Peptides against a protein of PDB entry 4CIC. Designs and how they scored, part 44

Target 1, 148 residues: chain A of PDB entry 4CIC
Amino acid sequence: KVSTKGHYGVQAMFDLAQHFGEGPVSLKSIAERQGLSEPYLEQLIAVLRKAGLVKSVRGAQGGYILAREPRDIKVGDIIRVLEGPIAPVESVSQDDPEHSLKFDFSVTKSVWEKVKKSIEEVLDSITLADMLKDAEEAQMAQGYMYYI
Target 2, 147 residues: chain B of PDB entry 4CIC
Amino acid sequence: KVSTKGHYGVQAMFDLAQHFGEGPVSLKSIAERQGLSEPYLEQLIAVLRKAGLVKSVRGAQGGYILAREPRDIKVGDIIRVLEGPIAPVESVSQDDPEHSLKFDFSVTKSVWEKVKKSIEEVLDSITLADMLKDAEEAQMAQGYMYY

## One batch from the design tools (peptide; aimed at target 2 V2)

Design b2_p20_8_s1 (made by RFdiffusion4, then SolubleMPNN; from b2_p20_8, 17 letters changed)
Fold by OpenDDE base, seed 4:
Structure b2_p20_8_s1 (fold): chain B 148 residues (1-148), chain C 147 residues (1-147), chain A 20 residues (1-20)
Amino acid sequence: as target 1 above (148 residues)
Amino acid sequence: as target 2 above (147 residues)
Amino acid sequence: SLLKYPEEEEKSLKDAFELT
């Protein structure tokens, strides 16, 4: 499962993608649009900045921008930065060497590895640019519903 | 992510699959083989039994058996019974109606729905019989490495 | 409710990770 951190991190990154090319966005404005607490968003942005997905711009019109184009940022990149490696199962402390030797453990592990791979493939197939496109398509669809 | 409950539940169900056709297996024996506490396993088995994936057999040679053949039990069925619906994201309380109206929310939701579908497809593609086969293949491979 | 405080959210994330 994606944590709340991953969920909100993707929302914040998507907000920055929607404003890409418009200049720096304030944390306050992102927080208001995404319904996030500003302190929480500060923590997310700090991690994303350290990972080189976000840049800070200083000055009176300062704030944050994407460090790369939306097409060059995968959802998987955001999740890996915020949550670390995608694990399908909570890391039960593999520290019991007796459990590592059980054949049954290897088979169950392979199931979870298949799940992991599938999640990674999906998340790595979606960019912020894909999300922007999906947003535009959905806005057009809503716009057409208001004209009917 | 699959919880510890889902993880150990699949292990317990796989243990029962390995003994399928051999008669009832005691909780103690499953606990020992899978490295689970017996009380924890009792809770898992109670849920699995209530869902009709496991049957209890009474008597001196009593215990538990799979309620269906290993080929008729998907990993996804076990996970759905133990954890409920597969959710890719932790259910942030969608109770803020203002968030439901935001277009951005719909796009992010679609990402998570794609992840959910992918997880469900994988888990529903794997049966306990597939796991048994994988176990046999891995045992054969280990046996050949020791020669 | 959106957890207002990062500390509560970190705890909720840990709890949720354990529950998930």
Scores: peptide ipSAE 0.027, ipTM 0.772, DockQ to the pose 0.071
OpenDDE base, seeds 1, 2, 3, 5: peptide ipSAE 0.030, 0.027, 0.046, 0.026; ipTM 0.782, 0.782, 0.787, 0.786; seeds 1, 2, 3, 5 fail the geometry check

Design b2_p20_8_s2 (made by RFdiffusion4, then SolubleMPNN; from b2_p20_8, 17 letters changed)
Fold by OpenDDE base, seed 2:
Structure b2_p20_8_s2 (fold): chain B 148 residues (1-148), chain C 147 residues (1-147), chain A 20 residues (1-20)
Amino acid sequence: as target 1 above (148 residues)
Amino acid sequence: as target 2 above (147 residues)
Amino acid sequence: SLLKYPEEKEDSLNDAFELL
């Protein structure tokens, strides 16, 4: 399961992609369109900004823009920034060091590594530009369904 | 992230696969080998048994066995039994119904559906028999590194 | 209920990617 943070981070970045080239977008406007709380979005955007995926613009028409073109931002880049390395299994190792019999059961680890790799490949195959294209295609398809 | 439940469920099922054909395995022995608490394992095994992946054997040599051959149990089957449908995004819809603006943002949903499909394909491609084979190969490789 | 690992209050920001 993608965390709520990853999910909303991708939504916020996609909103910025939809407005790419139109100038800075206010956090308020993103929050309203994406159904996010503004304070929550501020936290997400702060992380994304620090990672260099988003730029802040100051002034009367201030706000945020993508720091790169939508084609140069993968979904995987967003997820890695927000959540860190894609880890398919939570390392149980933190809380009870005594019962962490490090049965480094290499085989079960290999299953999760295969899952990880598969997820990384998918997320790294999708750019914000691909998402924009999919949105346009979906809008066109809806438009055609109303005319049939 | 596979839940701790899914992870330990796969470990427990793999332990049962390693002992497949040797007769019933006690929960205690699985717990000891897998580094699991016996009470936690009892809960996992109860779910797996109800789903028909595990059978309980009664008697002095009682315990649990795989209900099917290791080749007939996918990792995906174990995960679906323990965790339900693989859902790549937690449905935010449970706690605050008011702020669940169901912006059914079809495009973001499609990303997560692609992730879901990819996970399902991987987990459905791996059987307990494949895991047994990988374990044997790893043991052989370790054996060769010591000589 | 042992299946409830404590909801570690992973701060709303640290809700770890549960890759199911």
Scores: peptide ipSAE 0.036, ipTM 0.809, DockQ to the pose 0.211; fails the geometry check
OpenDDE base, seeds 1, 3, 4, 5: peptide ipSAE 0.035, 0.035, 0.035, 0.035; ipTM 0.803, 0.803, 0.807, 0.806; seeds 1, 3, 4, 5 fail the geometry check

Design b2_p20_8_s3 (made by RFdiffusion4, then SolubleMPNN; from b2_p20_8, 16 letters changed)
Fold by OpenDDE base, seed 3:
Structure b2_p20_8_s3 (fold): chain B 148 residues (1-148), chain C 147 residues (1-147), chain A 20 residues (1-20)
Amino acid sequence: as target 1 above (148 residues)
Amino acid sequence: as target 2 above (147 residues)
Amino acid sequence: SLLKYPEEEEDSLNDAFELT
């Protein structure tokens, strides 16, 4: 499971992508649209800002913008910033050197490393621009369903 | 992260695969070899047995065996039995029906569904027989490093 | 983290595959 932090971080970044080029978006408006608590979103945005994925704009109409174009932000970039590296299964068995477990452990570890790699490949293949396109396509499909 | 349950379940099933054809393996011996508590392993094996992945053998030399050949057991089968369907994200939003209906939620959900599908494809591509082969290859590689 | 690994003590027996 993607952590709640990763999930909401992607939602918040996607909201900023939808408003990219329209100027700064307030945290309140993001929170309302994405169903997030404003204090929680503030923490997420602080991390994303520190990582250079988001910029703060000051002023009466201040808020946040994407620091890069949606095409230049991968979902994997967001997840790595919020959650760190997609960790491979850390070996629980480091504490017992005597158990012949090392070999069997290596094989089972390789399974989880394959899973990790697959997740990274998927998340690095999806940009915020791809998500915007998917949203537009889904909205068009819904629009056509109301006209039929 | 695969849950501890999934991880240890795959380890226990792999141990049974290594002994496939040698007869029943005791829970104690699996626990010792896999660094698992015997009570925890007992719970895992009970679930795996109920799902028909493991069989219990009764008697003085009783224990457990794989219910199918290692080639007929995917890692994905073990994980689905122990953890249920691979959920990519906890649907934190199931409790708020008003928030679940947002269009943006569908797009973000699709990302996690793609992740889920990719995990399922990987786990369904690996059998216990593949793991046995990988173990043999690694053991041969280590053996060649000592000569 | 997308993948929660078994070493984190909070991994209850009932914890679903957590990609953290």
Scores: peptide ipSAE 0.025, ipTM 0.795, DockQ to the pose 0.125; fails the geometry check
OpenDDE base, seeds 1, 2, 4, 5: peptide ipSAE 0.025, 0.024, 0.024, 0.024; ipTM 0.790, 0.794, 0.791, 0.793; seeds 1, 2, 4, 5 fail the geometry check

Design b2_p20_8_s4 (made by RFdiffusion4, then SolubleMPNN; from b2_p20_8, 17 letters changed)
Fold by OpenDDE base, seed 3:
Order: sequence, then structure tokens, then C-alpha cells
Structure b2_p20_8_s4 (fold): chain B 148 residues (1-148), chain C 147 residues (1-147), chain A 20 residues (1-20)
Amino acid sequence: as target 1 above (148 residues)
Amino acid sequence: as target 2 above (147 residues)
Amino acid sequence: SLLKYPEEEEDSLKDAFELT
């Protein structure tokens, strides 16, 4: 389950991708389009800006833009910035050295490491450009359904 | 991150798999071997039993056994029983019907559905028998390092 | 984090696959 922070972060970055090349987008407009609270979005954007995924543009028509092209931003990059490393399992029981639990722990840990790797591979395989393409294809499909 | 419940549930089921064919295992012995609180394990086992993954054996040497062979229990089966359907993202905003958020929501949702599918495929590809085999291989590898 | 393991015992199954 992606955290709310990761979910909204990807959503906000996708909004910026949809407006890429059109100039700066205001936080208010992103919040309105994405159904996010403006204060919450402000916190997300601050983190994304600090990580160099977003740039702030100053002025009367100021706002935010993607710092890189949509094709150069993976969903995995956004998630790692907002959430840190995708950890499949926190090592819960580091503290009890005595019990023969080490072996069973290694096998169960390997299951979760496989899950992590799979998640990372998926998220690193999807760019904001891929999401834009999927949106265009979905819009075309809906447009065709209204004409039939 | 698999929940603590999913993690401990898989751990408890793996303990039962290691003892499969040896007869019933007490909750106390599972708790001790797996570093789980006995009351917490009791709750997990109750859910797993209700789902038909575990059987209770009554008597002085009573306890729990796997209800199926280790090869017939996927990690995904355990997780689905304990956690329900692997949801990649809780649908946070079902409640605001009015905003044009439907389309952007569909694309972002598809990302998380791909993540879900990938997790499900991994968890459904691993059985308790696969875990037993991996444990045996790891034990052999450790045994060879000591000689 | 995508996969937050709840550190604390009380963390709901809903937090299971917190990727954070």
C-alpha cells in the first residue's frame, strides 16, 4: 500500500507533467485539479523541490514546473524522494540475539525482499511520460465511445 | 512493507510447515521459536484456522497443524487471509464525487494496480514448500562453511 | 516509504504495504 504521501506526490507530479511546457502552475490550481488540500500540497512540493524534481518560478505568474522532462522522472524516483528507500520489511527483531530465529528470519526476509524488488522494478519502469501516454490513450478511448 | 500481521502470519505458517507431518504444534512452542507474543499468535492462528489454512488438534498433545500440504499454501494465500485483498493504495477519495478528478485518478490508479499485480504475482509464486527448500539450502550452505 | 513496516505492534493491517 503506497502511503497517502506517495500517492498524492505522484498525483501532483503527474499534474505538473500534464502542464509541462505550458509554464509555471500554481499550487492552488494543482490542489483544485487533484483534490488535495493546498497546505498538504505545499509540504509535498517543498520536499520534491528540495530533491530537485520540481522548480519554483517566481513572479505574478509564478508557480511550479517539473525540473526534468516527464520521460526523465520515474514513479520510483518520486516515491524514493517522498518515502525514502522502498523497504519491504523493516527488520523487526534485531534485538533478540539468542534464539535460533535467525534462520527462519532469513527465509521470511527473502520473501519480502523479493516483493520489494518487484515493486521497485515496476515503479522504475513507469515514467511520467508513460503516464501521460496512458492518459492520452484513455482519453481517446473515451472519445471514441461517445462517438459510437 | 508487509504489515506486522502479514509478516508474523507468514512466519507462524512457516513454523507449522517446518513441523508438517510431525504432529500438532503448540502455540507456545510457535511463539517461542518465532519470537511472537502468545496472545498475538493466538489471534493470528484463529483467523488462519477460520480460513481453513490451519487445523486445531485437541488433546494433551494438541495444537495446530497446516490444513494443507506446504506446497498447496502460497504466501499470497496467507496474506489474503490475514490482510484481505492486496490493495496497492487505499482509495482515499471515494467521497468527493463532484470534481473532474476521475481521469487523473484512473491513470494514477493504474500505476498502483500494476504494483498490486506485481506483488500478487510474487506472493502467489512462493509456497511454504519453496520456503522450506530455501531454508534447507541455506542450512546446507551454512553447514558447508563450518567444514 | 512505499513499504513501511509498522515499527509498532499496533499498526493496522492497512499499513501492511505502506510502501513508505
Scores: peptide ipSAE 0.029, ipTM 0.790, DockQ to the pose 0.131; fails the geometry check
OpenDDE base, seeds 1, 2, 4, 5: peptide ipSAE 0.027, 0.027, 0.028, 0.028; ipTM 0.788, 0.791, 0.788, 0.792; seeds 1, 2, 4, 5 fail the geometry check

## One batch from the design tools (peptide; aimed at target 2 V2)

Design b2_p21_1 (made by RFdiffusion4)
Pose (drawn by RFdiffusion4):
Order: C-alpha cells, then structure tokens, then sequence
Structure b2_p21_1 (pose): chain A 133 residues (1-84, 100-148), chain B 132 residues (1-84, 100-147), chain P 21 residues (1-21)
C-alpha cells in the first residue's frame, strides 16, 4: 500500500516537473490537474519548500517551481523528505524485511523526475499506426 | 512499514521450519519462542492451514508442522496467502509504484524458508576467534 | 516542522487485518 503522502508528494512534484520550463504555476492549478485536495497540497508543498525541493516566486504568473532541475531530483529524495532487560537476538525474519527495504530504496533512487518526464512523453504519445512495432 | 500479519506470519512459519525435522510443535511453544500473542497466532495458523502451508497432527506430542518442505515455500508464498464516468489517463506516478511492487515481489520470491534456515545458522553461530 | 501522516510511504502487507473465511 502506498501512503497518501507518497502518492500526492510524487504527483505534485511530477506536475511541477512537467511545467518546469514554462515557469511557475499556482497550487490551485496543480490540485486541479492532479485531483488533489488543495488544503492537503498546501501542507505538502510547505514541507517540500523547506526541504529546498520547491520554491515560491512572486510574479504575475507567480506560484511554485521546482527548486532543482528534474534530473537532480530522485523519487527517493522526495520520499525521504516526507518521511520522519536488554538483549540481542538476531532475527532472520527482520533481515528479510531489510532486504525488501533495500530493494525499494534502490528502485526509488534509480528514477528521477527527468526519467519520469521521458516516460510520460513515450507512453501518452500518438503516432501513425505503422510505427507501432 | 511491515504489517503485523506479515511479520508474525513469516515468524511463525520460520519457527516451524526450524522444527521441521524434529516434528510437530504446539502453538503455545511457537508463541512463547517468537513473542507472539496466542489468539492472534491461532487465527493466523488457521489461514495457513487452509492454504496447505501447515498441517495439524493428532499425535500425543502432536501439534503443527510445515505441510511442504522449507525449500518449497517462498516468503512471497506466505505473504500472498495472508493478503486479500470512465476514462483512461496513464499515470507515470503509478508506474513508479508498480516498479516498487515488482522489486518487492522479486525479493520475496527469491528467498525460501530453507534459505532462511541456512542464514540463521550462519549468522547465529559461534566459533574460534581465529576463524573470523 | 509539519509531520504528514503515515509514518512510512509504503506498507508491507497492505493492512494489519487477516482475511478470514
């Protein structure tokens, strides 16, 4: 199960990545395109801003823009920002879960927002039918 | 975060794997060794039994034993047993989570109870210090 | 300073609830 925060955090950062070249966009526009609740987004952006992943701009087309290029933002970075008598007895079971954790970390660190932008272009495109191989 | 059911399901199955050659063990003994609640374990075992992963034995010193050899039980098998207008718009974000899911499935399918038994022996051993 | 809930982005298995017949 993916948490609401992980899903919405990545969705919002990806929406900003899709508008990075064009410039700042309002939070309302992000919420509208992504189907997110504006109050929740406001809180999410506040953390991402403090983390240096997004920045606010005061322009007419003010609003929010990525603070780092998409190629320099791993999905794992976003997730890391959003997340927060005695004796030793080794648990092999816990070691299995550590392996699960490591693999997830590896996948999320292997994908950047730029990679997601490239995938978005390839997957949702249109072309003449002869070119589908 | 790992669910209580995944953690306890794997713990209980591994305890049975550690006692597979010796024979049946009581549920109370599993709960004691693994620090589990007996009521929760009983409910857990019932599902594992229905899935053919564990079997009850009448015996006298009867109890429960694995229904398949440890080498034929993947950790992923245990997890899979315990788990249960319109338009199209592709979500690249969801595709990331699909990749996460695939990698987890791959890790859990690559580890059997036999692998865990081998790891348990190697990690919790004692030996002359010169061999480290 | 804000902490968004859940404590983790990913839960493994999807819930703490057993599926009983």
Amino acid sequence: KVSTKGHYGVQAMFDLAQHFGEGPVSLKSIAERQGLSEPYLEQLIAVLRKAGLVKSVRGAQGGYILAREPRDIKVGDIIRVLEGSLKFDFSVTKSVWEKVKKSIEEVLDSITLADMLKDAEEAQMAQGYMYYI
Amino acid sequence: KVSTKGHYGVQAMFDLAQHFGEGPVSLKSIAERQGLSEPYLEQLIAVLRKAGLVKSVRGAQGGYILAREPRDIKVGDIIRVLEGSLKFDFSVTKSVWEKVKKSIEEVLDSITLADMLKDAEEAQMAQGYMYY
Amino acid sequence: SLVLEDSASIMISASDELVLS

Design b2_p21_1_s1 (made by RFdiffusion4, then SolubleMPNN; from b2_p21_1, 12 letters changed)
Fold by OpenDDE base, seed 3:
Structure b2_p21_1_s1 (fold): chain B 148 residues (1-148), chain C 147 residues (1-147), chain A 21 residues (1-21)
Amino acid sequence: as target 1 above (148 residues)
Amino acid sequence: as target 2 above (147 residues)
Amino acid sequence: DIKLEPDSSIQLPDSDELDLD
């Protein structure tokens, strides 16, 4: 599962991508559009800024912008910044190492590692630019449905 | 993430696969080998039994067996039984539907659906028989390192 | 690290619940 933090982080970054090239976006406006609390978004943006995915612009027209073009930001990059490495299962083995057959543990671990790799591959295959394109295509499809 | 329930369920099913054809395995023995509490395992096995993945054998030599051959049980089948459908992100949208731009939500949802599909494909590609084979290969590799 | 912990916060949304914590 992607955490709420990862989910909201991707939403916030996507909002910034939609406004890329239009100048800085206020946290308030992002929060309103994405249905996020402004204080929570402030924490997310602080982490994303520290990681160099977003930049703060100062002044009366200040706010945040993407630090890179949408095509240069993968969903996987956002998730790694917010949640750290993608782990499919916590190593539950920490509590009772004495009783687990080490060998069986290795095989089951390999299953979860395959899942992890698959998730990473998917998230690294999707950029914010891909998401923008998908949004445009969906909007066009909806627009055509209203004209029919 | 696969929940602890899913993780332990796969371990328990794998233990039963290792003993497939040898007769019924006691919950106690599975719990001991897999590092699980017997009461927790009892709950997992009850769900797996109800779903038809395991069978109970009664008697003094009683216990549990796989209900199907290891090749006919996918990891995905075990996870779906224990955890339900594979969801990559809880729909956080339930709490404040009024403020989320529905459109942006659809695009972000599609990302998570792609992740879900990828997870399902992986888990449905792995059977208990594949896990047994991997275990045998790993054991052989370890055995060759000791000679 | 997307710490997909068992029961952890990385809940992939409502499709078929692979609770990859």
Scores: peptide ipSAE 0.024, ipTM 0.771, DockQ to the pose 0.176; fails the geometry check
OpenDDE base, seeds 1, 2, 4, 5: peptide ipSAE 0.022, 0.023, 0.021, 0.022; ipTM 0.765, 0.774, 0.768, 0.772; seeds 1, 2, 4, 5 fail the geometry check

Design b2_p21_1_s2 (made by RFdiffusion4, then SolubleMPNN; from b2_p21_1, 13 letters changed)
Fold by OpenDDE base, seed 4:
Structure b2_p21_1_s2 (fold): chain B 148 residues (1-148), chain C 147 residues (1-147), chain A 21 residues (1-21)
Amino acid sequence: as target 1 above (148 residues)
Amino acid sequence: as target 2 above (147 residues)
Amino acid sequence: EIKLEPDEAIQLPDSDELDLD
């Protein structure tokens, strides 16, 4: 499951990617376009800024910008920053000493590790630039549907 | 994230796979081996049975067996039965009508659909027979580390 | 449904808290 945090974080980062090169974007404008609460977006942006994916610009035209080009930011980078590493199945083995035979079923763990790896590969294969391209292609496809 | 239900369901199905051909396995024995509560396992097995992945055997040596060979049961089949289809990110768009401009951001949705597809492909590529083989290989590797 | 619900981090399950709701 991608968390709401991950989902909204990707949306916010994509909004910043759409405005990349246009200057700083206000949190209010991102919140309005993405249908996000401004306070929630502030929390997301704070984390993304701390991770160096977003920069804050001060001044009357202040706001936020991507810290890197859209092609240099993977969806996986955003998710890892917001949600942490896609945790492998943490072995529940820590707390209850008596039921020691919780076979951290190495085989079941390996299944989830394969799933993890696959998710990571997908998320690391998609950049904000890829998302921009997909959006442009979708808009062109919609535009052509209005001319038919 | 695979639910606790999915995880324990795969564990229970794997336990049944390890005993495939040996006859019916009691829920108690599965619960003991897998560190599961018997009542929880009963719920899982009921769902798996209804889906036709598990059979109930009645009698003094009653219990449960896999309904199919381990090679004919994918992990994806178990997960789909227990958790339902791997949903794409449910668009938060249903409940609040006023914020209509929840752009079900087609692009963001497409990212999650790619993730979903990748998960499905992985889970559908792994059978209980593959898991049995992996367990045997792991046991052999451990056995060689003790020499 | 393995709901990729927006709220929960793509945590692959710890052996007990695996909830793919």
Scores: peptide ipSAE 0.023, ipTM 0.771, DockQ to the pose 0.220; fails the geometry check
OpenDDE base, seeds 1, 2, 3, 5: peptide ipSAE 0.021, 0.020, 0.019, 0.022; ipTM 0.764, 0.768, 0.765, 0.767; seeds 1, 2, 3, 5 fail the geometry check

Design b2_p21_1_s3 (made by RFdiffusion4, then SolubleMPNN; from b2_p21_1, 11 letters changed)
Fold by OpenDDE base, seed 4:
Structure b2_p21_1_s3 (fold): chain B 148 residues (1-148), chain C 147 residues (1-147), chain A 21 residues (1-21)
Amino acid sequence: as target 1 above (148 residues)
Amino acid sequence: as target 2 above (147 residues)
Amino acid sequence: DLRLEPDSMIQIPDSDELDLD
């Protein structure tokens, strides 16, 4: 599952990518643009900062910036930081010892591992720079639709 | 995340695939082999039957069989039946009209659509026959590790 | 529905979750 945490984390990181090179962005401004609560965004940014994807800038024009160029941050990096590794199907077997005979059939597990791998490959193939490009292309397409 | 419903549904369908051609399998026997509660399995099988993936056989040796050959049932078919379509990110925007300005940035949505498509492609690439083959290969590999 | 809900992008619904964490 990509959680809301992952979703909003990607949105927040994308907002920072859109402002990359323009200086620090306040959490308030990100929250307003992304429709996030500021307290929730603070939690996300704290995790992202700890992982070294975001930097805090102090001062009157303080806020947050991407710690790396948008091309050097994969969506997969953001998701791994916020949600952890896309775990293989954690065997439900941990909590109920009596139903421990849930043969997570090695075969069924392998199906989910293939799904996991595919998700990872997709998320690792998309950078914040790719997202910026897609946004620009979408804006250009919308701009052309207004002129037709 | 694959739901337990999807997971157990695939397990139950795989159990039926392993017994394909051997006649009807009782829900009790599937439940015992797969470590499922019989009532839970009944719910899964009811959905799978309604979707035409499973057939009920009546009689003294009654039970369930796959409605199609294992090669003709994709994991994606099972998941779609049990869990419905892999929905794209349903915009949270439906329930809170005031926070309707959650620009599900078309760009963020496109990321999740790519993920969805990738999942669908994987699940549609795997049949119950592929799973049977993988199980046979795994059993052979285990048999060789004991020597 | 494998609901990619905003709070859970690939939420395969919580029937007994196989958490693909």
Scores: peptide ipSAE 0.032, ipTM 0.791, DockQ to the pose 0.240; fails the geometry check
OpenDDE base, seeds 1, 2, 3, 5: peptide ipSAE 0.031, 0.031, 0.032, 0.031; ipTM 0.786, 0.791, 0.791, 0.789; seeds 1, 2, 3, 5 fail the geometry check

Design b2_p21_1_s4 (made by RFdiffusion4, then SolubleMPNN; from b2_p21_1, 12 letters changed)
Fold by OpenDDE base, seed 4:
Structure b2_p21_1_s4 (fold): chain B 148 residues (1-148), chain C 147 residues (1-147), chain A 21 residues (1-21)
Amino acid sequence: as target 1 above (148 residues)
Amino acid sequence: as target 2 above (147 residues)
Amino acid sequence: DIKLEPDSIIQIPDSDELDLE
């Protein structure tokens, strides 16, 4: 599950990507722009900082910046940091050794593992730079709709 | 989310696939083989039957069968029946019209839509026949490890 | 609906609770 945590984490990281190169961004400003509670954002940023995706800048103009360029941060990296590894379906089959049930569980597990792999591939194919580009393209498309 | 319902539904459908052509299977026997509660399985089977993936057979040897061949039932079909459509991330952004937030929400939404599409493609690429084949291959591999 | 709700995208749960929400 990409939890609310993953969703909001990607939003917060995307906000930082939009401001990349402009200096430190305050948590308050991110919270206001992303519709997040500041305390919740503090928790997300703390995890992201610990993982080395975000840096804290101290001082009067203190705040947070991306620790890497937007092109060097995959959505998958953000999700793995916030949600942990997309857990393989832990096979419940550890406890009851006797019954033929183990095999059917293995096949069903393989289906979910394929789904997992596909999700990971998608999330690892998208960078914050790709998201920035998509945003720019969407803004241009909207801008053109106002001129028609 | 493929809920517990989706998971157990796929297990129950796979059990029916393993017995395809052998006649009707009792819910009790499926429940026992899949480690499911019979009442829970009844609910799953009722939904699957209503969707036309399962047929009820009446009589002394009554029970359930797949309504189609295993090759004609995708895992995605089972999941869509049990869970409904893989909903796109309902953008929380419907309620507050004013702020610039709409655009960032659109980009984030596009990420999740890509994920959704990928899941659908995977689930629609796997049939119950593919699962049967995978089971046979795994059984053969286990049989060879014991020699 | 596999609701990829904002709160819970894709938990492939452990084998018992595959909530792909």
Scores: peptide ipSAE 0.033, ipTM 0.803, DockQ to the pose 0.159; fails the geometry check
OpenDDE base, seeds 1, 2, 3, 5: peptide ipSAE 0.030, 0.030, 0.030, 0.032; ipTM 0.799, 0.803, 0.796, 0.801; seeds 1, 2, 3, 5 fail the geometry check

Design b2_p21_2 (made by RFdiffusion4)
Pose (drawn by RFdiffusion4):
Structure b2_p21_2 (pose): chain A 133 residues (1-84, 100-148), chain B 132 residues (1-84, 100-147), chain P 21 residues (1-21)
Amino acid sequence: KVSTKGHYGVQAMFDLAQHFGEGPVSLKSIAERQGLSEPYLEQLIAVLRKAGLVKSVRGAQGGYILAREPRDIKVGDIIRVLEGSLKFDFSVTKSVWEKVKKSIEEVLDSITLADMLKDAEEAQMAQGYMYYI
Amino acid sequence: KVSTKGHYGVQAMFDLAQHFGEGPVSLKSIAERQGLSEPYLEQLIAVLRKAGLVKSVRGAQGGYILAREPRDIKVGDIIRVLEGSLKFDFSVTKSVWEKVKKSIEEVLDSITLADMLKDAEEAQMAQGYMYY
Amino acid sequence: ALTLEFPDGLVGPAGLKVSSL
């Protein structure tokens, strides 16, 4: 199960990545395109801003823009920002879960927002039918 | 975060794997060795039994034993047993989570209870210091 | 997703245990 925070955090950062070249966008516009609750987004952006992943701009087309290029933002970075009598007895079971954790970390660190932008272009495109191989 | 069910399901199955050659063990003994609640374990075993992963034996010193050899039980098998207008718009974000799901499935399908038994021996051993 | 947690609530080595005395 993916948490609401992880899903919405990545969705909002990806929406900003899709508008990075064009410039700042309002939070309202992000919520509208992504189907997110504005109050929740406001709180999410506040953390991402403190983390240096997004920045606010005071323009007419003020609003929010990525603070780092998409190629320099791993999905794992976003997730890391949002997340927060004695004896020793080794647990092989826990070692299995450590391996699961490591593999997730590897996948999320292997994908950047730029990679997601490239995938978005390829997957949702249109073309003449002869070119589908 | 790992669910209570996944953690306790794998712990209980591994305890049975550690006792597979010796024979049946009681549920109380599993709960004691693994630090588990007996009521929760009983409910857990009932599902594992229905799935053919464990079997009850009447015996006298009877109890429960694995229904398949440890080498034939993937950790992923255990997890799978315990788990249970319109328009199209592709979500690249969801595709990321599908990749995460695939990698987890791959890790859990690559480890059997036999692999865990081998790891348990190697990690919790003792030997002359010169061999480290 | 990147933070591993267990029901026992203990944070430390995989073998960390607490006994009641």

